# Peptides against a protein of PDB entry 5YCA, part 121

Target 1, 132 residues: chain A of PDB entry 5YCA
Amino acid sequence: RSLPAERNPLYKDDTLDHTPLIPKCRAQVIEFPDGPATFVRLKCTNPESKVPHFLMRMAKDSSISATSMFRSAFPKATQEEEDLEMRWIRDNLNPIEDKRVAGLWVPPADALALAKDYSMTPFINALLEASS

## One batch from the design tools (peptide; made by RFdiffusion4, then SolubleMPNN)

Design b2_p26_3_s1 (from b2_p26_3, 14 letters changed)
Fold by OpenDDE base, seed 5:
Structure b2_p26_3_s1 (fold): chain B 132 residues (1-132), chain A 26 residues (1-26)
Amino acid sequence: as target 1 above (132 residues)
Amino acid sequence: STEEFIQWMLDNGFLSPESAEYYLSK
């Protein structure tokens, strides 16, 4: 597959220590008609554009939003490029679609595989280790 | 903040307006 050419400069170094990011994660309870669900979020601000983006984990099953990862990593990606990557994820990983929160959600191992591809490993490790 | 996060989810299509309205009504 071919990923977008320009990547968020926030993710320039995939080898950084993730532990300082852990306490920056926050748990958020969202009330839905079928009951509450807890999400763990990490605010990631593009240092160039100053546009904030959140990475998200479902607390219960530890699934992570692949859609949010992609959009954070590739802020100038076209809709066609996103669609292509989401199709790749469907074909090669184990995504879950939640009726409450849109996008593709992937289990931790798949999230880390994507993180490697997107150069987001420290951020995904922190998100996975944060308490809910 | 919670408000910032919810608004971000709405703006980026992760939450539907109906879901947000339900949450905010509680």
Scores: peptide ipSAE 0.665, ipTM 0.922, DockQ to the pose 0.507
Fold by OpenDDE base, seed 4:
Structure b2_p26_3_s1 (fold): chain B 132 residues (1-132), chain A 26 residues (1-26)
Amino acid sequence: as target 1 above (132 residues)
Amino acid sequence: STEEFIQWMLDNGFLSPESAEYYLSK
C-alpha cells in the first residue's frame, strides 16, 4: 500500500521516550443510551498548523481508533487516501466498528503495527499505558 | 477539557449530534 506523502511533523521521531506522554493522557466517561463508556484520550497538536487532534483508546477492550491515528499522522490526506487505508486495515488487521463512536478501532497489537507505519510509536505506547 | 473533546469529536464526525445532545442533557 501507499501512504500519503505529507506526515504531521509532530511524528518526525519514532524513537522518542513515550513515558513523558503518559501523564498527558486523560480518561473521559461518555454517557450513551446503552450506558457509560470510558475513553482515554491524548491531545496531539500539529506544531506547524497548531491544530489539535485527539488519539483515543476505549478503556474496556483497549482498542485504539485507527481512523484518528491516520488523520493525525496525515493531516492533508484526501478522503480517497483515507478510504484506501481503511480498506487495507479491514483486509489485513482486526478492526472493530462501534455503534457509538465512528471509525475503525483496532486492538493494541494492530495499533502498534499502524503506529510503526505512521511513525507514532511513542504516542500509541503512552496511550496504551495510561490509566483509565 | 471535556467540552473541548466532545466538540472535537463532533467536528470530526466521531460522535453523532444525537449522542452529543444525549450526553449534554445529563
Scores: peptide ipSAE 0.664, ipTM 0.922, DockQ to the pose 0.512
Fold by OpenDDE base, seed 1:
Structure b2_p26_3_s1 (fold): chain B 132 residues (1-132), chain A 26 residues (1-26)
Amino acid sequence: as target 1 above (132 residues)
Amino acid sequence: STEEFIQWMLDNGFLSPESAEYYLSK
């Protein structure tokens, strides 16, 4: 598959120690009509654009928002590029779609596979290890 | 902050306005 050409410079080094990022994660309870759900979020700021982006994990099943990962990794991606990647994820991974929160959510192993592709491994490791 | 995150989710289409309004009304 073809990923967008420009990647968020925040993710220039996939080999960084993830442990300093763990305490930067925050648990967030969101009340929905069908009940509360807890999310773990990690604020990631593009060092060039200064635009913040959140990576997200559902506390209950540890699924990670692949959509949020993609958008953070490739801030200049077109909608067509995102659509292509989301189709690839559907075809090759095990995404779920949540009625409450949009986008594709993937289990931890799939999230780490995407993280490797997007050069986001430290951030996803931290997000997965953070308490909820 | 919580408000920042919720607003970000709204702005980026992760939460529907209806869901956000429900949460914020609690």
Scores: peptide ipSAE 0.664, ipTM 0.922, DockQ to the pose 0.533
Fold by OpenDDE base, seed 3:
Structure b2_p26_3_s1 (fold): chain B 132 residues (1-132), chain A 26 residues (1-26)
Amino acid sequence: as target 1 above (132 residues)
Amino acid sequence: STEEFIQWMLDNGFLSPESAEYYLSK
C-alpha cells in the first residue's frame, strides 16, 4: 500500500522513550444512551502547524482509533488517501466499527502495527499503558 | 479539557451531534 508523502513532524523519531507521554494521557467518561464508556486520550500537537489532535483508546477493550492515528500522522492527507488506508485496514487488520464513536478502531496489537507504519510507536505505547 | 476534547470529536466527525447533545444533557 501507499501512505501519504508528508508526515506530522511530531512523529519524526519512532524510537523515543514513551514513558514521559504516559502522564499526559487523560481518561474521559462519555455517557451514551446504552451507558457510559471511558476513553483515554492523548493530545498531540503538530509542532509546525500548532494544530492539536487527539489519539484515543477505549478503556474497556483497549482498542485504538486507527482513523485518529492516520489523521494525526498525515495532516495533509486527502480524503481519498484516508479511504484507501481505511480499506487496507479493513482488509488486513481486525478493525471494529463502534456505533457510538465513528472511525475504525483496532486492537492493541494492530494499533502497534499501524504505529510502526506511521512512526507513532511511542505515542501508542503511552496511550496503551495509561490508566483509565 | 473535557470541553476541548468533546468539541474536537465533534469537529472531526468522531461524535455525532446527537451523541454530544445526549452527553452534555447529563
Scores: peptide ipSAE 0.665, ipTM 0.922, DockQ to the pose 0.514

Design b2_p26_3_s2 (from b2_p26_3, 13 letters changed)
Fold by OpenDDE base, seed 2:
Structure b2_p26_3_s2 (fold): chain B 132 residues (1-132), chain A 26 residues (1-26)
Amino acid sequence: as target 1 above (132 residues)
Amino acid sequence: SREEFVQWMLDNGLLSPESAAYYKSL
């Protein structure tokens, strides 16, 4: 597959220690028609644009928003590029089905695979290890 | 805040239509 050419400079080094990011994660209870659910979020600010973006994990099953990962990693991606990547994820990974959320959400192993592709490993590790 | 985060998710299309409708009804 082909990923967008320009990547968020926040993710220039995939080998950084993730542990300092763990305390930066925040748990947030969100209400839904069928009851509350906790999400863990990590605010990621593009150092060039200064635009914040959230990486997100559903606390209970540790599913992570692949859509949010992609958008954070590739801030200048076109909708077509996103659609192509989401299709690839559907075809090659194991996105979950959850009626509360939209976009693609993937289990931890898949999230880490994507993180490697997007150079986001420290951030996803932190998100997965954070308390909820 | 919770409200700000929900709004962010809504703005970014990360909540389902059903969830979005729920919040619009409040």
Scores: peptide ipSAE 0.740, ipTM 0.951, DockQ to the pose 0.920
Fold by OpenDDE base, seed 4:
Structure b2_p26_3_s2 (fold): chain B 132 residues (1-132), chain A 26 residues (1-26)
Amino acid sequence: as target 1 above (132 residues)
Amino acid sequence: SREEFVQWMLDNGLLSPESAAYYKSL
């Protein structure tokens, strides 16, 4: 696969200690027709554009939005590039099925694999370790 | 806020059509 050329400079260092990011995560209860569900979110602001984007985990099963990861990592990606990556994820990883959410959501191990590819390991580690 | 975050998810296509319909019905 081919990832987009330009990456969010926020993710320039994949070796950062993730611990300081943990308390920056926020839990949010969201209501759905079949009841409430808690999401954990981490605000990630692109230092160049100053546009914030949220990384997100469903608290209960720790599924993480791969779609949101991709969009945060590659802010100038085309829709075609996103579609290509999402197809790759579908073919090579284990996205879940959940009627509440859209885009691709993946289990923790897959999220960490993507995080390595996208150079955002500290952020995903923090998101996974944050309390809900 | 909760409402703002839901709106963000809606705007970014991260809620299912079913979820979106639910919120539009409120």
Scores: peptide ipSAE 0.739, ipTM 0.951, DockQ to the pose 0.913
Fold by OpenDDE base, seed 3:
Structure b2_p26_3_s2 (fold): chain B 132 residues (1-132), chain A 26 residues (1-26)
Amino acid sequence: as target 1 above (132 residues)
Amino acid sequence: SREEFVQWMLDNGLLSPESAAYYKSL
Protein backbone atom coordinates (compact mmCIF):
# COMPACT_ATOMS: atom_id res chain seq x y z
CA ARG B 1 0.00 0.00 0.00
CA SER B 2 0.96 3.63 -0.39
CA LEU B 3 0.98 5.97 2.56
CA PRO B 4 0.88 9.75 2.22
CA ALA B 5 4.17 11.39 1.39
CA GLU B 6 4.33 13.90 4.22
CA ARG B 7 4.43 12.68 7.80
CA ASN B 8 4.00 14.68 10.99
CA PRO B 9 7.51 15.62 12.11
CA LEU B 10 6.50 14.71 15.65
CA TYR B 11 7.00 11.11 14.60
CA LYS B 12 10.45 11.43 13.07
CA ASP B 13 12.02 8.92 15.48
CA ASP B 14 10.17 5.68 16.16
CA THR B 15 12.81 4.47 18.62
CA LEU B 16 12.39 7.08 21.35
CA ASP B 17 11.61 6.06 24.91
CA HIS B 18 7.86 6.10 25.43
CA THR B 19 7.86 6.33 29.22
CA PRO B 20 7.93 10.14 29.41
CA LEU B 21 4.69 10.17 27.42
CA ILE B 22 2.77 7.98 29.85
CA PRO B 23 1.99 10.71 32.39
CA LYS B 24 0.82 12.95 29.55
CA CYS B 25 -2.12 10.66 28.89
CA ARG B 26 -5.51 11.55 30.34
CA ALA B 27 -8.49 9.36 31.12
CA GLN B 28 -12.02 10.59 30.51
CA VAL B 29 -15.30 8.95 31.35
CA ILE B 30 -17.77 9.51 28.56
CA GLU B 31 -21.46 8.74 28.75
CA PHE B 32 -23.21 6.73 26.09
CA PRO B 33 -26.74 5.41 25.71
CA ASP B 34 -25.70 2.06 27.13
CA GLY B 35 -23.64 3.54 29.95
CA PRO B 36 -20.31 5.15 30.66
CA ALA B 37 -17.04 4.23 29.00
CA THR B 38 -13.55 5.40 29.79
CA PHE B 39 -11.23 6.67 27.10
CA VAL B 40 -7.56 7.43 27.42
CA ARG B 41 -6.24 10.20 25.22
CA LEU B 42 -2.81 11.55 24.40
CA LYS B 43 -2.44 15.02 22.97
CA CYS B 44 0.02 15.06 20.10
CA THR B 45 0.95 18.46 18.78
CA ASN B 46 2.53 18.84 15.37
CA PRO B 47 5.65 20.87 16.08
CA GLU B 48 5.44 22.75 12.80
CA SER B 49 1.77 23.60 12.62
CA LYS B 50 1.28 23.53 16.39
CA VAL B 51 -2.12 21.95 15.81
CA PRO B 52 -3.01 19.40 18.48
CA HIS B 53 -4.49 16.01 17.76
CA PHE B 54 -5.59 13.27 20.13
CA LEU B 55 -4.65 9.64 20.03
CA MET B 56 -7.31 7.58 21.74
CA ARG B 57 -7.74 4.26 23.50
CA MET B 58 -10.89 2.69 24.87
CA ALA B 59 -9.83 1.71 28.36
CA LYS B 60 -11.75 -1.52 28.72
CA ASP B 61 -10.46 -3.45 25.73
CA SER B 62 -7.56 -1.17 24.80
CA SER B 63 -8.88 -0.63 21.29
CA ILE B 64 -7.18 2.31 19.63
CA SER B 65 -8.50 4.66 16.98
CA ALA B 66 -6.61 3.85 13.81
CA THR B 67 -8.38 6.73 12.13
CA SER B 68 -6.97 9.15 14.66
CA MET B 69 -3.52 7.63 14.30
CA PHE B 70 -3.59 8.09 10.56
CA ARG B 71 -4.77 11.67 10.75
CA SER B 72 -2.12 12.52 13.30
CA ALA B 73 0.64 10.87 11.31
CA PHE B 74 -0.40 12.33 7.98
CA PRO B 75 -1.89 15.77 8.58
CA LYS B 76 -1.92 16.67 4.90
CA ALA B 77 -3.48 13.44 3.68
CA THR B 78 -6.46 13.71 1.40
CA GLN B 79 -9.76 12.08 2.16
CA GLU B 80 -9.05 9.67 -0.66
CA GLU B 81 -5.75 8.67 0.91
CA GLU B 82 -7.45 8.13 4.25
CA ASP B 83 -10.18 6.05 2.67
CA LEU B 84 -7.59 3.92 0.94
CA GLU B 85 -5.73 3.27 4.18
CA MET B 86 -8.93 2.49 6.06
CA ARG B 87 -9.83 -0.05 3.40
CA TRP B 88 -6.41 -1.59 3.80
CA ILE B 89 -6.91 -1.81 7.55
CA ARG B 90 -10.27 -3.52 7.09
CA ASP B 91 -8.74 -6.00 4.69
CA ASN B 92 -5.52 -6.74 6.55
CA LEU B 93 -6.08 -6.07 10.24
CA ASN B 94 -8.85 -6.74 12.71
CA PRO B 95 -10.85 -3.59 13.37
CA ILE B 96 -13.49 -4.01 16.03
CA GLU B 97 -17.14 -3.14 15.91
CA ASP B 98 -18.31 -0.83 18.65
CA LYS B 99 -21.58 1.02 18.41
CA ARG B 100 -20.27 3.97 20.42
CA VAL B 101 -17.47 5.06 18.13
CA ALA B 102 -16.84 5.78 14.47
CA GLY B 103 -13.83 5.40 12.26
CA LEU B 104 -11.74 2.28 12.59
CA TRP B 105 -10.65 1.10 16.01
CA VAL B 106 -8.18 -1.74 16.28
CA PRO B 107 -6.88 -4.07 18.99
CA PRO B 108 -3.55 -3.30 20.65
CA ALA B 109 -1.52 -5.63 18.46
CA ASP B 110 -2.92 -4.07 15.32
CA ALA B 111 -2.38 -0.60 16.74
CA LEU B 112 1.27 -1.40 17.29
CA ALA B 113 1.56 -2.73 13.77
CA LEU B 114 0.13 0.52 12.45
CA ALA B 115 2.34 2.47 14.80
CA LYS B 116 5.36 0.87 13.23
CA ASP B 117 4.10 1.77 9.78
CA TYR B 118 3.37 5.35 10.84
CA SER B 119 6.49 5.73 13.02
CA MET B 120 4.35 6.28 16.13
CA THR B 121 5.50 3.38 18.31
CA PRO B 122 6.48 5.41 21.40
CA PHE B 123 3.16 7.21 21.42
CA ILE B 124 1.06 4.09 21.06
CA ASN B 125 3.08 2.26 23.71
CA ALA B 126 2.50 5.15 26.09
CA LEU B 127 -1.19 5.21 25.30
CA LEU B 128 -1.48 1.49 25.95
CA GLU B 129 0.42 1.63 29.24
CA ALA B 130 -1.35 4.66 30.69
CA SER B 131 -3.72 4.11 33.59
CA SER B 132 -7.43 4.60 33.25
CA SER A 1 -12.01 18.92 29.61
CA ARG A 2 -14.46 16.12 29.10
CA GLU A 3 -16.82 18.36 27.21
CA GLU A 4 -14.09 19.64 24.95
CA PHE A 5 -12.91 16.13 24.23
CA VAL A 6 -16.38 14.90 23.36
CA GLN A 7 -16.83 17.89 21.10
CA TRP A 8 -13.50 17.13 19.48
CA MET A 9 -14.56 13.56 18.84
CA LEU A 10 -17.83 14.78 17.39
CA ASP A 11 -16.11 17.31 15.17
CA ASN A 12 -13.74 14.68 13.88
CA GLY A 13 -16.33 12.01 13.20
CA LEU A 14 -15.03 9.64 15.84
CA LEU A 15 -18.35 9.08 17.58
CA SER A 16 -21.04 6.95 16.02
CA PRO A 17 -24.22 8.47 14.67
CA GLU A 18 -26.02 6.92 17.60
CA SER A 19 -23.66 8.55 20.05
CA ALA A 20 -23.96 11.87 18.30
CA ALA A 21 -27.73 11.66 18.42
CA TYR A 22 -27.53 10.86 22.11
CA TYR A 23 -25.61 14.02 22.84
CA LYS A 24 -27.92 16.11 20.72
CA SER A 25 -30.80 14.83 22.78
CA LEU A 26 -29.34 15.98 26.07
Scores: peptide ipSAE 0.740, ipTM 0.951, DockQ to the pose 0.925
Fold by OpenDDE base, seed 5:
Structure b2_p26_3_s2 (fold): chain B 132 residues (1-132), chain A 26 residues (1-26)
Amino acid sequence: as target 1 above (132 residues)
Amino acid sequence: SREEFVQWMLDNGLLSPESAAYYKSL
């Protein structure tokens, strides 16, 4: 598959130690009609544009927003490019169904596969290891 | 804050229509 050409410079090195990122993660309880749910978030700021973006994990089952990963990794991607990648994820990975959230959310193994493709491995490892 | 994060999720299309409707009804 084809990914966007320009990647967020924050993710220039996929081999960095992830452990310093763990304490930067934050747990956030969010209310829904059927009760509260906890999300773990990691604020990732593009060093060039200075625009912040959040990577997110649902605490209970560790599902991670693939949509948010893609948008963080490829800040200049077109809607068409995003749509094509989301179709690829549907066809090749295992996105979950959850009535509380939108976009595609994937299990940890799939998130790590995407992280490798997007050069985000340290950030996703930290997000997965953070406490809730 | 909680409110700011929920708003961020809403603005970025990361909450379902059902969830969005819930918050808009409050």
Scores: peptide ipSAE 0.739, ipTM 0.950, DockQ to the pose 0.911

Design b2_p26_3_s3 (from b2_p26_3, 13 letters changed)
Fold by OpenDDE base, seed 2:
Structure b2_p26_3_s3 (fold): chain B 132 residues (1-132), chain A 26 residues (1-26)
Amino acid sequence: as target 1 above (132 residues)
Amino acid sequence: STEDFVQYMIENGFLSEESRQYYLSK
């Protein structure tokens, strides 16, 4: 597959130690029609544009929003490029089905595979390791 | 805050239509 040409400079080094990012994660309970659910989020700010994106994990099953990962990693991606990547994820990975959320959410192993592709492994490791 | 994060998720399309309607009804 083809990924967008320009990547968020926040992710210039995929080998960074993830542990300093763990305390930056925040757990938050969100109410839904069928009850509360806890999400863990990590605010990731593009150092050039100063635009923030939240990386998000559902605490219970550790599923992670692939959509948020893509948008954070590729700030200049077109909607068409996003659509193509989401189709690839649907066809090649294992996105979950959850009536509460939208976009594609993937299991931890798939999230880490994407993180490698997007050069954001430390951030996903931190998000997965953070307490809820 | 929770309110801010929910709004973020709504505005950026991370909540389902059912979830959005739930918050619209509140």
Scores: peptide ipSAE 0.760, ipTM 0.952, DockQ to the pose 0.912
Fold by OpenDDE base, seed 4:
Structure b2_p26_3_s3 (fold): chain B 132 residues (1-132), chain A 26 residues (1-26)
Amino acid sequence: as target 1 above (132 residues)
Amino acid sequence: STEDFVQYMIENGFLSEESRQYYLSK
């Protein structure tokens, strides 16, 4: 697969300590027809453009939005590039089925694999370790 | 707020159509 050429400069160093990011995560209870569900979110702001994206985890099963990861990592990606990556994820990883959410959501191990590819490891580690 | 985050998820396509309809009905 081919990932977009330009990456969010927020993710320039994949080796940074993730622990300072943990308290920046926020839990949010969202109502659905079948009842409430808790999401954990981490606001990630591109230091150049100042455009924010939220990385998101479903608290109960720790599924993480791969779509949010991609959009945060590659701010200038085309829709075609996103579609290509989402197809790759569908074919090679294990996206979940959940009628409440849209986009692709993946289990923790898959999220960490993507994080390595996108240079987002500290951010995904923090998101996974944050309390809900 | 909860409302702000739900709106973010709706606008950016992170909630399903079923979920969007649920909030539309409120």
Scores: peptide ipSAE 0.760, ipTM 0.952, DockQ to the pose 0.877
Fold by OpenDDE base, seed 5:
Structure b2_p26_3_s3 (fold): chain B 132 residues (1-132), chain A 26 residues (1-26)
Amino acid sequence: as target 1 above (132 residues)
Amino acid sequence: STEDFVQYMIENGFLSEESRQYYLSK
């Protein structure tokens, strides 16, 4: 597959220590028709454009929004490029089924595979290790 | 806040249509 050419400069170094990012994560309880669910989020701001994106984990099963990862990693991606990547994820990884959320959400192992591809490993490790 | 984060998720397409309708009904 082909990923967008330009990447968020926040992710220039995939080898950085993730532990300083853990306390930057925040838990948020959201109400749904069938009850509350906790999400863990990490605010990631592009240092050049200053546009923020939240990386998001559903606390209970640690599913992570692949859509949010892609949008944060590739701020200049076209809708066609996003659609292509989401199709690839659907065909090659294991996105979950959850009626509460939209976009593609993937289990931790898949999220880490994507993180490697997108150069986001420290951020996803922190998101996965944060308490809820 | 909860309201701000829910609004973020709605505006950026991270909540399902069912979830969005739930909040519209409140």
Scores: peptide ipSAE 0.760, ipTM 0.952, DockQ to the pose 0.883
Fold by OpenDDE base, seed 1:
Structure b2_p26_3_s3 (fold): chain B 132 residues (1-132), chain A 26 residues (1-26)
Amino acid sequence: as target 1 above (132 residues)
Amino acid sequence: STEDFVQYMIENGFLSEESRQYYLSK
């Protein structure tokens, strides 16, 4: 597959210690028709554009929004590029089915695989380890 | 806040249509 050419400079170093990011995560209880669910979010601000994106995890099963990862990692991606990557994820990974959310949400192992591809491993590790 | 984050999720397409309608009906 082909990923977008320009990546968020926030993710220039995939080897950084993730532990300082853990306390930056925030938990939020969100109401749904079938009851409440807790999400954990991490605010990631592009140091160049100053535009923030939230990385998001469903606390209970640790599913992570692959869509949020892609959009944060590739701020100048076209809709076509996003669609292509989401199709790749459907074909090659194991996105969950959850009627509460939209976009693609993936299990922790898949999220970490994507994190490696997108050079954002510390951020996903922090998001996964954060308390809810 | 919770409301702000829900709004973020709605505006950026992270909630399902069912969830979005739930909030629109509130």
Scores: peptide ipSAE 0.761, ipTM 0.952, DockQ to the pose 0.928

Design b2_p26_3_s4 (from b2_p26_3, 11 letters changed)
Fold by OpenDDE base, seed 4:
Structure b2_p26_3_s4 (fold): chain B 132 residues (1-132), chain A 26 residues (1-26)
Amino acid sequence: as target 1 above (132 residues)
Amino acid sequence: STEEFVQYMLDNGFLSPESAAYYLSK
């Protein structure tokens, strides 16, 4: 597959120690009509543009928003490029769709596979290890 | 902040306006 040409410079080094990022994660309870759901979020700010993106994990099943990952990794991607990647994820990984929160959500192993592709492994490791 | 995150989810299409309104009403 073809990923967008420009990547967020925040992710220039995929080998960094993830542990300093763990305490930067925050748990957030969101009330839905069918009950509360807890999310773990990590604010990732592009050091060049200063535009933030949140990475997101569902606390209950540890699924991670692939959509949030893609948008953070490729801030200049077109909607067509995103759609193409999301189709690839549907065809090659094990995504789920949640009626409460949009986008594709993938289990931890798939999230780490994407993280490798997007060069954001430390951030996904931190997000997965953070408490909820 | 909580508000920042909810607003982000709304602005980027992760939460529907209806869901966001419900949450903020609590």
Scores: peptide ipSAE 0.669, ipTM 0.916, DockQ to the pose 0.542
Fold by OpenDDE base, seed 2:
Structure b2_p26_3_s4 (fold): chain B 132 residues (1-132), chain A 26 residues (1-26)
Amino acid sequence: as target 1 above (132 residues)
Amino acid sequence: STEEFVQYMLDNGFLSPESAAYYLSK
């Protein structure tokens, strides 16, 4: 498949140790009409533009927002490029769509597969290992 | 911060305004 041409320079090295990122993750409870849900978030700031993006995990089932990954990895991507990637994810991985929070959420194994494609492996490993 | 994260979710369409309003009312 085709991915956007420009990638966030934060992810230039996919081989870095993820453990220093674990303490940077934060748990957040959000109250919804049908009850609370806990998210684990990791703030990822583009070192050039200084624009932050949050990577997000649902604490309950460890699913990770593929949409958040894509937005962080490809800050200059068009909506069309995002739509094409999300369609690919629907066709090739095992995403879920939650009624409370939009976007595609994928299980840990799928998240790590995407992380390899997006050069985000340390960040996704940290997000998965962080406490909730 | 919590506020920054919620605002981010709103700005990027992860959280609906209705859901955010409910959360902020608690």
Scores: peptide ipSAE 0.669, ipTM 0.917, DockQ to the pose 0.516
Fold by OpenDDE base, seed 5:
Structure b2_p26_3_s4 (fold): chain B 132 residues (1-132), chain A 26 residues (1-26)
Amino acid sequence: as target 1 above (132 residues)
Amino acid sequence: STEEFVQYMLDNGFLSPESAAYYLSK
């Protein structure tokens, strides 16, 4: 598959230690009609554009939003490029779609596979290790 | 902040306006 050409400079080094990012994660409870759900989020700000993106994990099953990962990694991607990648994820990984929160959500192993492709492994490791 | 995160979810289509309204009503 082909990924967008320009990547967020925040992710220039995929080998950095993730542990300093763990305390920056935050847990958030959101009330839904069928009950509360807890999300763990990590604010990732593009150092050039200063535009933030939140990476997010469902606390209960540790599913990660692949959509949020893609948008953070490729801030100049077109909708067509995103759609193409989401189709690839459906065909090659194990995404779930939740009625409460949109986008594709992937289990931890798949999230780490995407993180490698997007050069954002430290951020996903931190998000997965953070408490909820 | 909580407000920033919820607004981000709304702006980027992760959270529906109906869900946000329900959350804010609590």
Scores: peptide ipSAE 0.669, ipTM 0.916, DockQ to the pose 0.515
Fold by OpenDDE base, seed 3:
Structure b2_p26_3_s4 (fold): chain B 132 residues (1-132), chain A 26 residues (1-26)
Amino acid sequence: as target 1 above (132 residues)
Amino acid sequence: STEEFVQYMLDNGFLSPESAAYYLSK
């Protein structure tokens, strides 16, 4: 597959210690018609553009939004590039499509595989270890 | 903030306007 050419400079070093990011995560309860759901979020700000993106984890099953990861990692990606990557995820990983929150959600192991591809490992480790 | 996160989800298509309206009505 072909990932977008420009990556968020926030993710220039995939080997950084993730522990300082853990306390920056926040839990949020969202009420849906079929009941409440808790999400853990991490605000990731592009150090050059100053545009923020939120990484998101569902507390119940620890699944992480692959869509949120892609958009944070590749802020200048086209919709076509995103669609191509989401098709790859469907074909190669184990995504879940939640009826309440759009996009593809992947289990922790798949999230870490994507994190390696996107150079986001410290951020995904922190998101997974944060309390809900 | 909570408001910033919910607005982000709306702006980026993670939450539908209908879902957001339901949440905000509580």
Scores: peptide ipSAE 0.668, ipTM 0.916, DockQ to the pose 0.539

Design b2_p26_4_s1 (from b2_p26_4, 13 letters changed)
Fold by OpenDDE base, seed 5:
Structure b2_p26_4_s1 (fold): chain B 132 residues (1-132), chain A 26 residues (1-26)
Amino acid sequence: as target 1 above (132 residues)
Amino acid sequence: SLEEEYAEAVERGDFDRAAELRKKLE
């Protein structure tokens, strides 16, 4: 598949140690009509543009927002490029359906597969290992 | 809708915006 050509320079090295990122994650309880749920987020700031994005995990089942991963990795991607990638994820991975939140969310194994494609492995490892 | 905007705020990790929207949904 085709991914956007320009990637966030924050993710230039996929081999970095993820452990220093773990304490930077933050857990938050979010209220929904059917009850509260805890999310874990990691703030990722593009070192050139200084624009932040949050990588997101549902604490209970460790589902990761693939949409947020894509938007962080490819800050200049078009809506068409995002749509194509999200369709690819639907066709090739195992996204979950959760009407409480927007975007596509995938299980940890799929998130790590995407992380490899997007050069985000340290950040996703940290997000998955963070306490909630 | 407010519900859709809330779902999007949570997905982005914009918890301040989510909190604001939650008050409007009550």
Scores: peptide ipSAE 0.615, ipTM 0.913, DockQ to the pose 0.945
Fold by OpenDDE base, seed 4:
Structure b2_p26_4_s1 (fold): chain B 132 residues (1-132), chain A 26 residues (1-26)
Amino acid sequence: as target 1 above (132 residues)
Amino acid sequence: SLEEEYAEAVERGDFDRAAELRKKLE
């Protein structure tokens, strides 16, 4: 597959220690018709544009928003590029369908595979290890 | 729809927007 050419400079180094990012994560209880669910988010700000994105985890099953990962990693990606990547994820990984939330969500192992591709490994490790 | 907007707000981690939409859904 072909990923967008320009990547968020926040993710220039995939080998950084993730532990300092863990306490930056925040948990929030969100209400849904069938009951509350806890989400964990990590604010990621593009150092050039100063535009923030949140990386998102469902606390209960540790599912990670692949859509949010992609949008954070590739801030100048077109909708067509996003759609292409989301189709690739559907075909090659194990996304879940949860009608309560939008986008594609993937289990931890798949999230880490994407993180490697997007150079986001420290951030996803931190998000997965954060308390809820 | 409001439900779709709520689902999108949660995905983005825009919990303030989600809270606003939640009030409208009640």
Scores: peptide ipSAE 0.618, ipTM 0.914, DockQ to the pose 0.947
Fold by OpenDDE base, seed 2:
Structure b2_p26_4_s1 (fold): chain B 132 residues (1-132), chain A 26 residues (1-26)
Amino acid sequence: as target 1 above (132 residues)
Amino acid sequence: SLEEEYAEAVERGDFDRAAELRKKLE
């Protein structure tokens, strides 16, 4: 597959220690018609553009928003590039379908695979290890 | 729809927007 050419400079080093990011995560209970669910988010700000994105995890099953990962990693990606990647994820990984939330959500192992591709490993590790 | 906007707000982690939308949905 072909990923966008320009990546968020926040993710220039995939080898950084993730532990300092853990306390930066925040848990929030979100209400849905069928009951509440806790989400964990990590604010990721592009150091050049200063535009923030939130990486998102469903606390209970640790599903992570692949869509949010992609948008954070590739701030200048076209819609076509996003669509292509989301299709690839559907075809090659194990995304879940949850009608309560938009986008593609993937289990932890898949999220870490994507994180490697997007150079986001420390951030996804932190998100997965954060308390809820 | 409001439901779709809510789902998108949650995905983005925009919990303030989600809360606003929730009030409209109730």
Scores: peptide ipSAE 0.618, ipTM 0.914, DockQ to the pose 0.931
Fold by OpenDDE base, seed 3:
Structure b2_p26_4_s1 (fold): chain B 132 residues (1-132), chain A 26 residues (1-26)
Amino acid sequence: as target 1 above (132 residues)
Amino acid sequence: SLEEEYAEAVERGDFDRAAELRKKLE
């Protein structure tokens, strides 16, 4: 598959230690019609544009928003490029179906696979290890 | 729809917006 040409400079080094990012994560209880659920988010700010994106994890099963990963990694991606990647994820990974939230959410192993592709490994590791 | 906007707000981690939308949905 083809990923967008320009990547968020925040992710220039995929080998960085993730542990300093863990305390930057925040948990939040979100209400849904069928009851509350806790999410963990990590604020990721593009150092050039100063535009923030949140990486998102469902606390209970550690599902990660692949959509949010993509949008953070590729800030100049077109909607068509996003749609193409989301289709690839559906075809090649194991996204979950959760009607409460938008976008594609994937299990931790799949999230880490995407993180490698997007050069986001430290950030996803931190998000997965953060307390809820 | 409001429900879709809520789902998208949660996805983006925009919890303030989500809270606003939740009040309208209930």
Scores: peptide ipSAE 0.617, ipTM 0.914, DockQ to the pose 0.931

